# Peptides against a protein of PDB entry 5HOI: the designs that were tried, part 15

Target 1, 351 residues: chain A of PDB entry 5HOI
Amino acid sequence: FRYMPFSPAGTPFGFTDRRYLTMNEVGYVSTVKNSEQYSITVSFFDVGRFREYHFEDLFGYDLCFLNEKGTLFGQSKTGQIQYRPHDSIHSNWTKIIPLQAGERITSVAATPVRVIVGTSLGYFRSFNQFGVPFAVEKTSPIVALTAQNYRVFSVHYSQFHGLSYSLSELGTSSKRYYKRECPLPMSLPNINSDMKKDANLDYYNFNPMGIKSLFFSSYGDPCIFGSDNTLLLLSKWRSPEESKWLPILDSNMEIWKMSGGKETTDIHVWPLALAYDTLNCILVKGKHIWPEFPLPLPSEMEIRMPVFVKSKLLEENKAILNKKNEIGADTEAEEGEEDKEIQIPVSMAAE

## One batch from the design tools (peptide; aimed at target 1 L283 K285 E300 M301)

Design b1_p11_7_s4 (made by RFdiffusion4, then SolubleMPNN; from b1_p11_7, 5 letters changed)
Fold by OpenDDE base, seed 4:
Structure b1_p11_7_s4 (fold): chain B 351 residues (1-351), chain A 11 residues (1-11)
Amino acid sequence: as target 1 above (351 residues)
Amino acid sequence: SSAAEMIKSLL
């Protein structure tokens, strides 16, 4: 096993000089190798809201996180990080993260209010959006990070315990844990069966954990998409005893259904985000499970949210609306109460 | 676009 730099939905170079550093619902970040340099392009899906920009990368950034306000870059070996706001009003900033011998930055995340750096030794470093440090915590080795607002979803790896996850909130004064290094029931890539195909070996060498992406849903639930192409959602995370991972989408099964039962072994889902009840994704055709260039347009794949999640989300949305109404924000709630029967996946109806 | 339409175009 080797700790590799992880970015959400990042792709390997493969046999090319170019790759995606990251992609999500906001856009995609590409890098092109140009001799000893890299050219980075930050592209957006909403071309009316954002302007594409590029810059020369002399550091070889191998970590990236894109949000609505800026892009965080990191170099896993040197410990350099750079935050680039999309808006020219705000200045870029650069910082060097102190790394021990053999330590690597394994993942970075950024929100409009927080920057997070995770390392192969389990150093969790938190900053504000201006790169001012809050804290350094020692955890189990971090392999992946994502963040939304003040919340951080971290994936950890131990040789003894396998995969674990944490869910934390980075307040102004302290870190709160909702979940702390709890078991993550995600399947790891099977080296012995799957590595017989060269394309699978290349991807495994790039991403040994097989985590294609992790993100927060539009409702603020942690989501992870593994090598098994199953979307897992962490339900009831506010209730420690009731919290569970829900397999809300088997993407291979959904592709097969949508094809009319044809062979679809060359069609792959590349996850971007979960918005309400739809997985935003790139559909990829070919030998590689990851998108090439140019990037195909995103597609929406409907998920089957378990009834218990949808009802609680409706209650939370009503509670948020009631709090907004108490604060005097006139948001016209279109009452679209379509009672669409939530079909529970057959695998959950057999228990 | 819907995933179903895209899959039909990729078949």
Scores: peptide ipSAE 0.353, ipTM 0.914, DockQ to the pose 0.607
OpenDDE base, seeds 1, 2, 3, 5: peptide ipSAE 0.349, 0.349, 0.352, 0.349; ipTM 0.911, 0.913, 0.914, 0.913

Design b1_p11_8 (made by RFdiffusion4)
Pose (drawn by RFdiffusion4):
Structure b1_p11_8 (pose): chain A 322 residues (1-190, 198-318, 341-351), chain P 11 residues (1-11)
Amino acid sequence: FRYMPFSPAGTPFGFTDRRYLTMNEVGYVSTVKNSEQYSITVSFFDVGRFREYHFEDLFGYDLCFLNEKGTLFGQSKTGQIQYRPHDSIHSNWTKIIPLQAGERITSVAATPVRVIVGTSLGYFRSFNQFGVPFAVEKTSPIVALTAQNYRVFSVHYSQFHGLSYSLSELGTSSKRYYKRECPLPMSLPNDANLDYYNFNPMGIKSLFFSSYGDPCIFGSDNTLLLLSKWRSPEESKWLPILDSNMEIWKMSGGKETTDIHVWPLALAYDTLNCILVKGKHIWPEFPLPLPSEMEIRMPVFVKSKLLEENKEIQIPVSMAAE
Amino acid sequence: KEEKLYEEINS
């Protein structure tokens, strides 16, 4: 099995010279093939706070993670990473991650206080926001990483357990695990979208902490999974809280559509900030549309019953209250 | 929010 470089909400090149590296509620990072180099553009949705800028990529960064304080870049092959703070007060710094034979950097993540690099051999290298290393840890092969403040949500893969996840906190003292390689019941992919599933074999469209600090993941099944009761290991449950396919179906008047797709950015309490993609492909294009907001709904709506009541989709009060 | 999402989907 070949591990692929993962970034939250990243898009493939397809038949173009440009794609999105990473995408969330803060903004979007795109890269354009420029003869022999690349042109990286860092954009923001709150235009008033940060200024959109661009720079020339002489290394071919294919890994990226965006937070409110800076942008982290990474190269899956050479192992070079660069953290670019949004403000000009703080300097950029660059490090090169040691990589063994065939070892690839599979995912990177950054917070205002931590920088995380994961490799295909299971190396977990953590730094502060300035590049000072804390500890190097060996874990299962990492395929996806996201972080919030001091906490890290990592997704692992092997040939035995399949997909597993770890939830840990990088405190000032030492590292503490909340959950260590527990089952991750995300649906795996089972065509026009072939380009995407070569770029992202797991189908993990994005994963992120919620605005209130709960781990979330959005697989190829277009269902938002939220980790409940992660503080008590014996009570941990993955809860499906939004069937985005059902919502598009309900808003479209019960019509099956093959051109409307959801691209996850982040979860804010009960609202999924996303990009509504119209077209044959399931990933967003250029220019990037304005973010949309999709309220979460428990998957308790049956299509056949909803069609009877309407004879937008009107929902029976008795069912809506439930 | 629901009204806005409905208008965006059907735009």

Design b1_p11_8_s1 (made by RFdiffusion4, then SolubleMPNN; from b1_p11_8, 5 letters changed)
Fold by OpenDDE base, seed 4:
Structure b1_p11_8_s1 (fold): chain B 351 residues (1-351), chain A 11 residues (1-11)
Amino acid sequence: as target 1 above (351 residues)
Amino acid sequence: RRKKLKELINS
């Protein structure tokens, strides 16, 4: 197994010279290959609040985290990190993270008050927003990080135990755990089924965990979106005994409903953030499950637990159609069963 | 919400 650099909603290069390093509700960071260097652009969805900026990257940053105050960059192999405030008031800073032989930075996160670095050996390094170190902790190998304010959601991987997660709060003097290396009930990519498409192989090579993104909700709940296109939310994490992962959205089910029950293989949900009851996402059309260039405008999907069975809805619609045919109601033409738009009950239909 | 996906499905 090879630890790959992870950034929230980051995309592979594929066959192109450009990719998204990260994207979320704030904006998107792109990088373009220019011979031996890269050009990085930090773009924002709220163009009135933030000014787009770019710079030349001589280091080949492969890690990124965007927040409302700045962008953290990292180079997985060299251990270089750079924080760039969006404002001109605060200075950029650069630091080298000491890495052991074969150790890589696997993920970085930044909030207005914390910088976090996770490694393939499970070094969890915490800093303030100015790059002043707080602590180094040894954990299980870190594969993904996100953070909101003082809270950190970390995903860990063990070859023996699979995925685990931690939820911690980085105070001034100490780290508090709400959850510590608990099992994460996220499905890993199935190499044998998913590798039938070259595009899936490219994505798997880029992100072997299939974690498209992870973020905190607007309520401060950890969220993760895996290769199964299900949004998981960690509910009641303040109560260890009551804490549970909720599948709050099956995006494949929602696409299927919105298509009128047609199977579509060219529309994909790319997660950005969860705001209240809505997943902010990019709806991607094409061969790749990730957004290409230019970035489509974000969409909102209402969160809904997958409580409905497709087969039952299809049977009910067939029964309604058959009953209409028996009543001699003018059934418009025999469009093939596959092409018939199914009636999704309004209560079940995504608005 | 529904319009944008319908537009993407029909495009």
Scores: peptide ipSAE 0.037, ipTM 0.784, DockQ to the pose 0.569
OpenDDE base, seeds 1, 2, 3, 5: peptide ipSAE 0.036, 0.035, 0.035, 0.035; ipTM 0.785, 0.779, 0.781, 0.781; seeds 2, 3, 5 fail the geometry check

Design b1_p11_8_s2 (made by RFdiffusion4, then SolubleMPNN; from b1_p11_8, 4 letters changed)
Fold by OpenDDE base, seed 4:
Structure b1_p11_8_s2 (fold): chain B 351 residues (1-351), chain A 11 residues (1-11)
Amino acid sequence: as target 1 above (351 residues)
Amino acid sequence: NDEKLKELINS
């Protein structure tokens, strides 16, 4: 297993010279290889609120986190981090995170009030927005971070325990845990099934955890979107005993419904954020599961509890077809091509 | 949403 730098909704280079370092509801950060350096562009969806800016990156930043006040960059190998406010009122700052031999920064997060750095050795480093350190804590190896205000959602990986998560609040004097290294019920990418396509191998090599993104909802609930294309939301996290992960959207099911029950293997949901009851996402068409350039406009997708599974609908439709055949309707039993258009029940199409 | 996806599916 190799710890890779993770950024929310970051994309691989693939066969290109460009990728997205991160994207969310605020905007998207791209990097382009330019000989020995990189050109970084910070772009925004609200062009009236923010001005796009670019700069030359001599460090090769491979970590990024975008918020409404600035962009945090990190270099996984060197330990360099840079915070760039969007507003010119505040100065950019740079810091080197001390790394042990073989240690990598695996994820960074920034809010208007906190900067967080997580490492492959489980060092959790917290700073204020000016890069003043608060604390260093050792946790299980950190593979992903997101933060909202004072709250941090961290994903951890152990070879012995698999995926775990923590939810913490970074006060002025202390870190409070709401959840501490609890099991994360997210499926890891299946190397054997998914890697038949070179594009999936490239993505796996970029992101071996298959975490497309993680964010806080508009209500401040931790959300994660894995390789299974299911949006998980952590509900009731304030009550440790009542806290549970809710599968609030199966995006494959939603795409399948919207296609009229056709197999759509070339359409992918790329998650940005959860705002109220809508997943803000990029709809990607093509061979790659991630957005290419130019970035398509964001789409909203209504969150739906997956009540129905495709398999049950397939079984019901087969049972209906078999009953029609028994009644002597000369509907030739065309053998089960898996690609048969499945009539979605009107009840499911109206929801 | 459905219209954008229908456009994407049919494009």
Scores: peptide ipSAE 0.025, ipTM 0.747, DockQ to the pose 0.551
OpenDDE base, seeds 1, 2, 3, 5: peptide ipSAE 0.025, 0.024, 0.025, 0.024; ipTM 0.742, 0.737, 0.737, 0.741

Design b1_p11_8_s3 (made by RFdiffusion4, then SolubleMPNN; from b1_p11_8, 6 letters changed)
Fold by OpenDDE base, seed 4:
Structure b1_p11_8_s3 (fold): chain B 351 residues (1-351), chain A 11 residues (1-11)
Amino acid sequence: as target 1 above (351 residues)
Amino acid sequence: RRERLRKLINS
């Protein structure tokens, strides 16, 4: 296993010279490789609120986190981080994170009030928005970070224990844990399945944890979207005894429903954010499970717990078809069983 | 939502 730099909804280069470093509800950060240099563009979905900007990257930033106030960049190997406010009133700052031999920055996160750096050795470094350090903590190896306000959702990996998570609050004087290295019930990518599909292998090499994104919901609940295309939400995290992961969306099931029960292999959900009851996402068509260029407009997908059984729908639809045939209704019999649109109950149909 | 996905599936 190799620790790879993780950024929320970041994409690989694939066979191209360009990729998304990160994307969320605020916007998307792209990088283009030009010889030994990179050109970075910070783009926004709300073009009225923010101005797109670009700069030349001589360092090869491979980590990024975008928020409403600025963009944090990181270089996983050198330990360089840079914060760029979107507003020109505030100065950019750069720092070098001290790394041990073989240590890498694995993830970075930034809020308007905090900057967080996580490493492959489990160093958790916290700063304010101006890069003033608060603390260094040793944790299990960090593979992913996200943050909202003062809260940090961290994903950890152990070769012995698999994935764990922490939920912490970074006050001015102390760090509080709501959850500390608790088991994360997310499925890891299946290497044997991924090896059969070149596109999946490329993505696995880029992101071996299969974490497409992690974010806080609009309500401040930790969310994670794995390789199984299930959105998990951490419910009731303030009550340790009541806290649980909820599978609030099976995106493959929702695509299947929206297709009329057709198996589609070329439509993919790329998660951005959870706002109330809707997953903001990019719907991707093609071989790659990640968005290419140009970036499609975001879509909204309504969250629904996967309580519906495909087999029951298929049986009910067959029973309806058989009854129609018995009643001598001129059902145009020529569409193959696979091409027939499954009638999904309105209460369960995605709008 | 369904219409956008139908357009994407049929494109």
Scores: peptide ipSAE 0.036, ipTM 0.797, DockQ to the pose 0.541; fails the geometry check
OpenDDE base, seeds 1, 2, 3, 5: peptide ipSAE 0.035, 0.032, 0.032, 0.032; ipTM 0.797, 0.785, 0.785, 0.785; seeds 1, 2, 3, 5 fail the geometry check

Design b1_p11_8_s4 (made by RFdiffusion4, then SolubleMPNN; from b1_p11_8, 6 letters changed)
Fold by OpenDDE base, seed 1:
Structure b1_p11_8_s4 (fold): chain B 351 residues (1-351), chain A 11 residues (1-11)
Amino acid sequence: as target 1 above (351 residues)
Amino acid sequence: RRERLAKLINS
């Protein structure tokens, strides 16, 4: 295993001179190799709200995070980070993160109010939007970061414990944990099964954790999309004892349903964001599981929250029972309070 | 929405 620079929905170069550094609901950041330099373009889906811009990258930025106010860049080996506001009113700033021998920046995140840097040694560095440092914390090795407002979702890796996650809030005076290095029940890429296709090996070498993206939902819930193409949402994270990961979308199953039950091995979901009840994604057709150039228009997949609202199931079961009793009038069967295990209707178990 | 995937699947 090697710690690789991670950015949300970032793509490898593959056999090309270009890749996406990151993409989300706001837009996409691309980089093109030009001899010893790179040309970076920051593009947006809402072209009426934002103007595309580009610049020459002399540093070889391999980390990126895009938000509605700016783009954070990072160089994993040198420790250089740059924040570029989308507007020309606010100044760009650059900082060097001190790295130990062999340490790498593994992920960066930025919100309109916070900048976060995570490293392969588990240094968690927090800054304001102007690059003023708040704190340095030592955690387990960080492999991925995302942030929304003051909240940070971090993924950690241990050789002994596998994947863990933290959910924290970066206040002005202190960091609060809602979750601290709790087990993350995400499937890792299986080297033996998945690597039989050369395209999967290239992606694995780029992203050995198989985390295609992680983001916060529009409701502020942490989401992660792994190599298994399942969208996991952290529910009830405000209640530490009740918090659970929900598999809210199997994208392979959705593609299968939408194909009319045909095995499609050439259609891939590339996650961008979760907005309400819809996964914003790029539908990729081809050999590679990642989008190529030009970027296709985003698609939306409806999520099915497997929230058996016990109340709605009880109301529907009462309505079905009442309809059965209206058709079968006369039997005064006593009100035995038997704890009838609510049999999940076979129709709902197959969805 | 379904039309985009149907176009992608049938392309």
Scores: peptide ipSAE 0.026, ipTM 0.756, DockQ to the pose 0.364
OpenDDE base, seeds 2, 3, 4, 5: peptide ipSAE 0.022, 0.025, 0.024, 0.012; ipTM 0.739, 0.750, 0.750, 0.548; seed 2 fails the geometry check

## One batch from the design tools (peptide; aimed at target 1 I255)

Design b1_p12_1 (made by RFdiffusion4)
Pose (drawn by RFdiffusion4):
Structure b1_p12_1 (pose): chain A 322 residues (1-190, 198-318, 341-351), chain P 12 residues (1-12)
Amino acid sequence: FRYMPFSPAGTPFGFTDRRYLTMNEVGYVSTVKNSEQYSITVSFFDVGRFREYHFEDLFGYDLCFLNEKGTLFGQSKTGQIQYRPHDSIHSNWTKIIPLQAGERITSVAATPVRVIVGTSLGYFRSFNQFGVPFAVEKTSPIVALTAQNYRVFSVHYSQFHGLSYSLSELGTSSKRYYKRECPLPMSLPNDANLDYYNFNPMGIKSLFFSSYGDPCIFGSDNTLLLLSKWRSPEESKWLPILDSNMEIWKMSGGKETTDIHVWPLALAYDTLNCILVKGKHIWPEFPLPLPSEMEIRMPVFVKSKLLEENKEIQIPVSMAAE
Amino acid sequence: SLTKTEKWQLAS
């Protein structure tokens, strides 16, 4: 099996010279093939706070993670990473991650206080926001990483367990695990979207902590999974809280559509900030549309019963209250 | 008050 470089809400090149590196509630990072180099553009949705800028990529960064304080870049092959703070007060710093034979950097993540690099051999290298290393750890092969403040949500893969996840906190003292390689019941992919599933074999469209600090993941099944009761290991449950396919179906008047797709950015309490993509492909294009907001709904709506009540989709009060 | 997410977590 070949591990692929993962970034939250990243898009493939397809038949173009540009794609999105990473995408969330803060903004979007795109890269354009420029003859022999790349042109990286860092954009923001709150235009009033941060200024959109661009720079020339002489290395070919294919890994990226965006937070409110800075942008982290990474190269899956050479192992070079660069952290660019949004404000000009703080300097950019660059490090090169040691990589063994065939070892690839599979995912990177950054917070205002932590920088995380994961490799295909299971190396977990953590730094502060300035590049000072804390500890190098060996875990299962990492395929996806996201972080919030001091906490890290890591997705692992092997030939035995399949997909597993770890939830840990990088405290000032030492590293503590809340959950260590527990089952991750995310649906795996089972065509016009072939380009995407070569770029992202797991179908992990994005993963992120919620606005209130709960781990979330958005697989190829277009269902938002939220980790409940992660503080008590014996009570941990993955809850499906939004069937985005059902919502587009209800808002489209019960018509099956093959051109409307959801691209996850982040979860804010009960609202999924996303990009509504119209077209044959399931990933967003250029220019990037304005973010949309999709309220979460428990998957308790049956299509056949909704069609009877309407004879937008009107929902029976008795069912809506449930 | 409780959000939808909090209600669902309690129900789980």

Design b1_p12_1_s1 (made by RFdiffusion4, then SolubleMPNN; from b1_p12_1, 4 letters changed)
Fold by OpenDDE base, seed 3:
Structure b1_p12_1_s1 (fold): chain B 351 residues (1-351), chain A 12 residues (1-12)
Amino acid sequence: as target 1 above (351 residues)
Amino acid sequence: SLSKLEKLKLAS
């Protein structure tokens, strides 16, 4: 296992000179390799609210976090971070994070009030929006971070214990934990099953944890979207004893339903954010499970708990077809059994 | 009316 730099919804280069460093509901950050330097572009979905900007990156930033006020960049090996406000009123700032031998910045997050840096050795570093440090805490190795306002959702990895998570609030005087290094019931990528496709190996080498994204919902609940394409939401996190992960969307099941019950291998959900009852996402068409260039327009997918089993739906539809054929025996239309769209009952679409 | 997500959180 190797710690890789993680950014929410970041994409690999693959065979190209360009990738997305991060994307969310605000916009997307791209980088293009130009010989020994990079050109970074910060783009927005709301073009009326924000102006796209670009700059030359001489450092090779491999970490990014975008919010409504600015963009945080990081270089995983050198420990350099840069915060760039979207407005011209506030100044950019740069800082070097001290790293031990072999330590890497694994994730960064930024809100309008906090900057967070997590490392492969489990150093959790917190700053204000101006880069003034608050504290350094030693945790289990950090693999992913997201933040909203003063709250931080961190994912940790141990070779012995697998994935864990913390939910904390970064006040002015102290860090409060709502959850501290609790087990995270997210499926890890299965190397043996998933690596049969070269495209999956490239993605696994980029993101060994298979965390496509993590974010806070519009209601302030931690969300994570793993390699199994299931959106997990942390419910009741204010009550530690009642807190649980809810599978609120199986995106593979939703794509299967949208395809009329046909197995599709060329449509992929790429998560951006959870806004109210809808997953904001990119519908990716192609061999790669991640969006390429140009970025498709965002789509909305309504949340639905995965209550239905595909096999049972297929059996029920076969039984309905057989009953229709017994009643309608006189029309010999030999149209092959494989191409009939599965009628998904409207009642299964309404819950 | 409660959102679908709010209903899921309450029923959970």
Scores: peptide ipSAE 0.034, ipTM 0.749, DockQ to the pose 0.882
OpenDDE base, seeds 1, 2, 4, 5: peptide ipSAE 0.035, 0.036, 0.036, 0.034; ipTM 0.754, 0.752, 0.753, 0.749; seeds 1, 2, 4 fail the geometry check

Design b1_p12_1_s2 (made by RFdiffusion4, then SolubleMPNN; from b1_p12_1, 6 letters changed)
Fold by OpenDDE base, seed 3:
Structure b1_p12_1_s2 (fold): chain B 351 residues (1-351), chain A 12 residues (1-12)
Amino acid sequence: as target 1 above (351 residues)
Amino acid sequence: SLSLIEKLKLMS
């Protein structure tokens, strides 16, 4: 196992010279290899609110976090980080994070008020938006970070304990934990079943945890989207005894429903954010489970608890078809059986 | 806007 640099909804290069460093509801950050340099572009979905900008990257930034006020970049091996405000009124700043031998920055996060750096040795470093350090804490190895306002959702990995998570608030004087290295009930990528396709192996080598993204919902609940394409939401996190992960969306089930019950293997959900009761996502068509270039427009998918079983829906639809054939024996419509779209009840179809 | 279903149908 290798600790790889993680950014929310980041994509691999694959066989290309370009990838997305990160994407969310605000926009997407791309990097293109140009000889020994990289060209980074910060693009936005709200083109009326923000202006796209680009710069030459001499460091090869492999970590990124985008928010409404700026973009944080990091280089996993050198420990260099850069914060670039979207507004030209505020200055860019650069800092080197001290790394031990073999230590890597594994994830970075930024809010308008905090910058967070996590490492493969479990160093959790907090800064203000100007790069002034608050604290250094030693935790279990950090594999992913996200943050909203003063709150940080961190994912940790141990070879002995698997995945854990922490939820903390970075006040001015102290760090408060709501959750501290609690078990994370997320499925890890299954190497033996999923890696039969070269594209899945490339993605696994890029992201061995299979965490496609993690974010806070619009309500401030931690969300994680794993390799199983299930969106997990941490509910009741303010009450330690009542806190639970809710599988609020099985995106494979929703794709199957929306395809009229056809098994589609070329449509993939790429998560961006959870706004209220809708998953903002990119629908990806193709061989790769991640978006390529150009980026498709975002789509909204309603959250739904996975309460339905495909086999039962198929049996119910067969029973409806058989009843229609028993009643319709007098109408000679020999229209071929294979193309009949499964009638999914409107209550089960996302609008 | 196209419904998510209509978008998927255009993608199928």
Scores: peptide ipSAE 0.020, ipTM 0.619, DockQ to the pose 0.031
OpenDDE base, seeds 1, 2, 4, 5: peptide ipSAE 0.019, 0.018, 0.019, 0.018; ipTM 0.607, 0.614, 0.618, 0.608

Design b1_p12_1_s3 (made by RFdiffusion4, then SolubleMPNN; from b1_p12_1, 5 letters changed)
Fold by OpenDDE base, seed 1:
Structure b1_p12_1_s3 (fold): chain B 351 residues (1-351), chain A 12 residues (1-12)
Amino acid sequence: as target 1 above (351 residues)
Amino acid sequence: SLSKLEKLELES
């Protein structure tokens, strides 16, 4: 296992000179390798509200977090961070995070009021939006961060305990925990089953936790999207005894439904955000599970708990076909058995 | 309306 720099919905370079550093509902940040330098572009989905901007990166930023007010960049090895407001009225600032020998920044997050830095040794560093430090806390090794307003969702990894999570609120005077290093019931990538395809190995080397993204929902609930393509939502986190992870979307099942029950291996969901009852995502077609260039337009996928079993739907459709054949209804043409759309009940069809 | 998948199939 190796601690890698993580950013929400970030993509690997693969065999290209370009990748997405991060993407969410606000926009997407790309970096292009130019000899020994990088060119970074910050792009937005709402082109009426925001203006795209670019700059030369001499540091090789490998960490990024985008919000509605600015972009946070980080360099995992050097400890350099930079915050760039989208509004030119506000000044950029840069800071060096002190790192121990072998320590890496593993994730960064920024809200309009907080900046958070997490490391491979479990240093959790908090700042205000101007880079003024509040505190340093020692936790289990941090592998991913996201934040909304004053709240932080952190994912931790220990070789002895596996994945854990924390949910905290960064007040002015103190940090409050709603959850502190509780077990995270997310499936890790299975090297033996999933690594049979070269594209999966490339992604695993980039992101060994398989966390495609994590975010807060529009209701302020922590969400995580793993390598199993299941969206998990932390329900009832305000009530410690009642808090649970809900599998609110199996995106592989939803793709299978949208294909009329055909097994597709070239369509992938890339998560951006959860807004109300819809997953904002990029639908990726191709060999790679991540979006290429140019970025496709975002899609919405309605959240649905995985209550249906593919095998039952296949059995029900076979039973309907057998009944139609018994009733002696005219032989409409033998469309080959492979092309028969599975009649998904209208209540289950994604319109 | 074409499904979002059918649109992706036509755009590829």
Scores: peptide ipSAE 0.010, ipTM 0.473, DockQ to the pose 0.025
OpenDDE base, seeds 2, 3, 4, 5: peptide ipSAE 0.009, 0.005, 0.008, 0.005; ipTM 0.468, 0.412, 0.466, 0.413

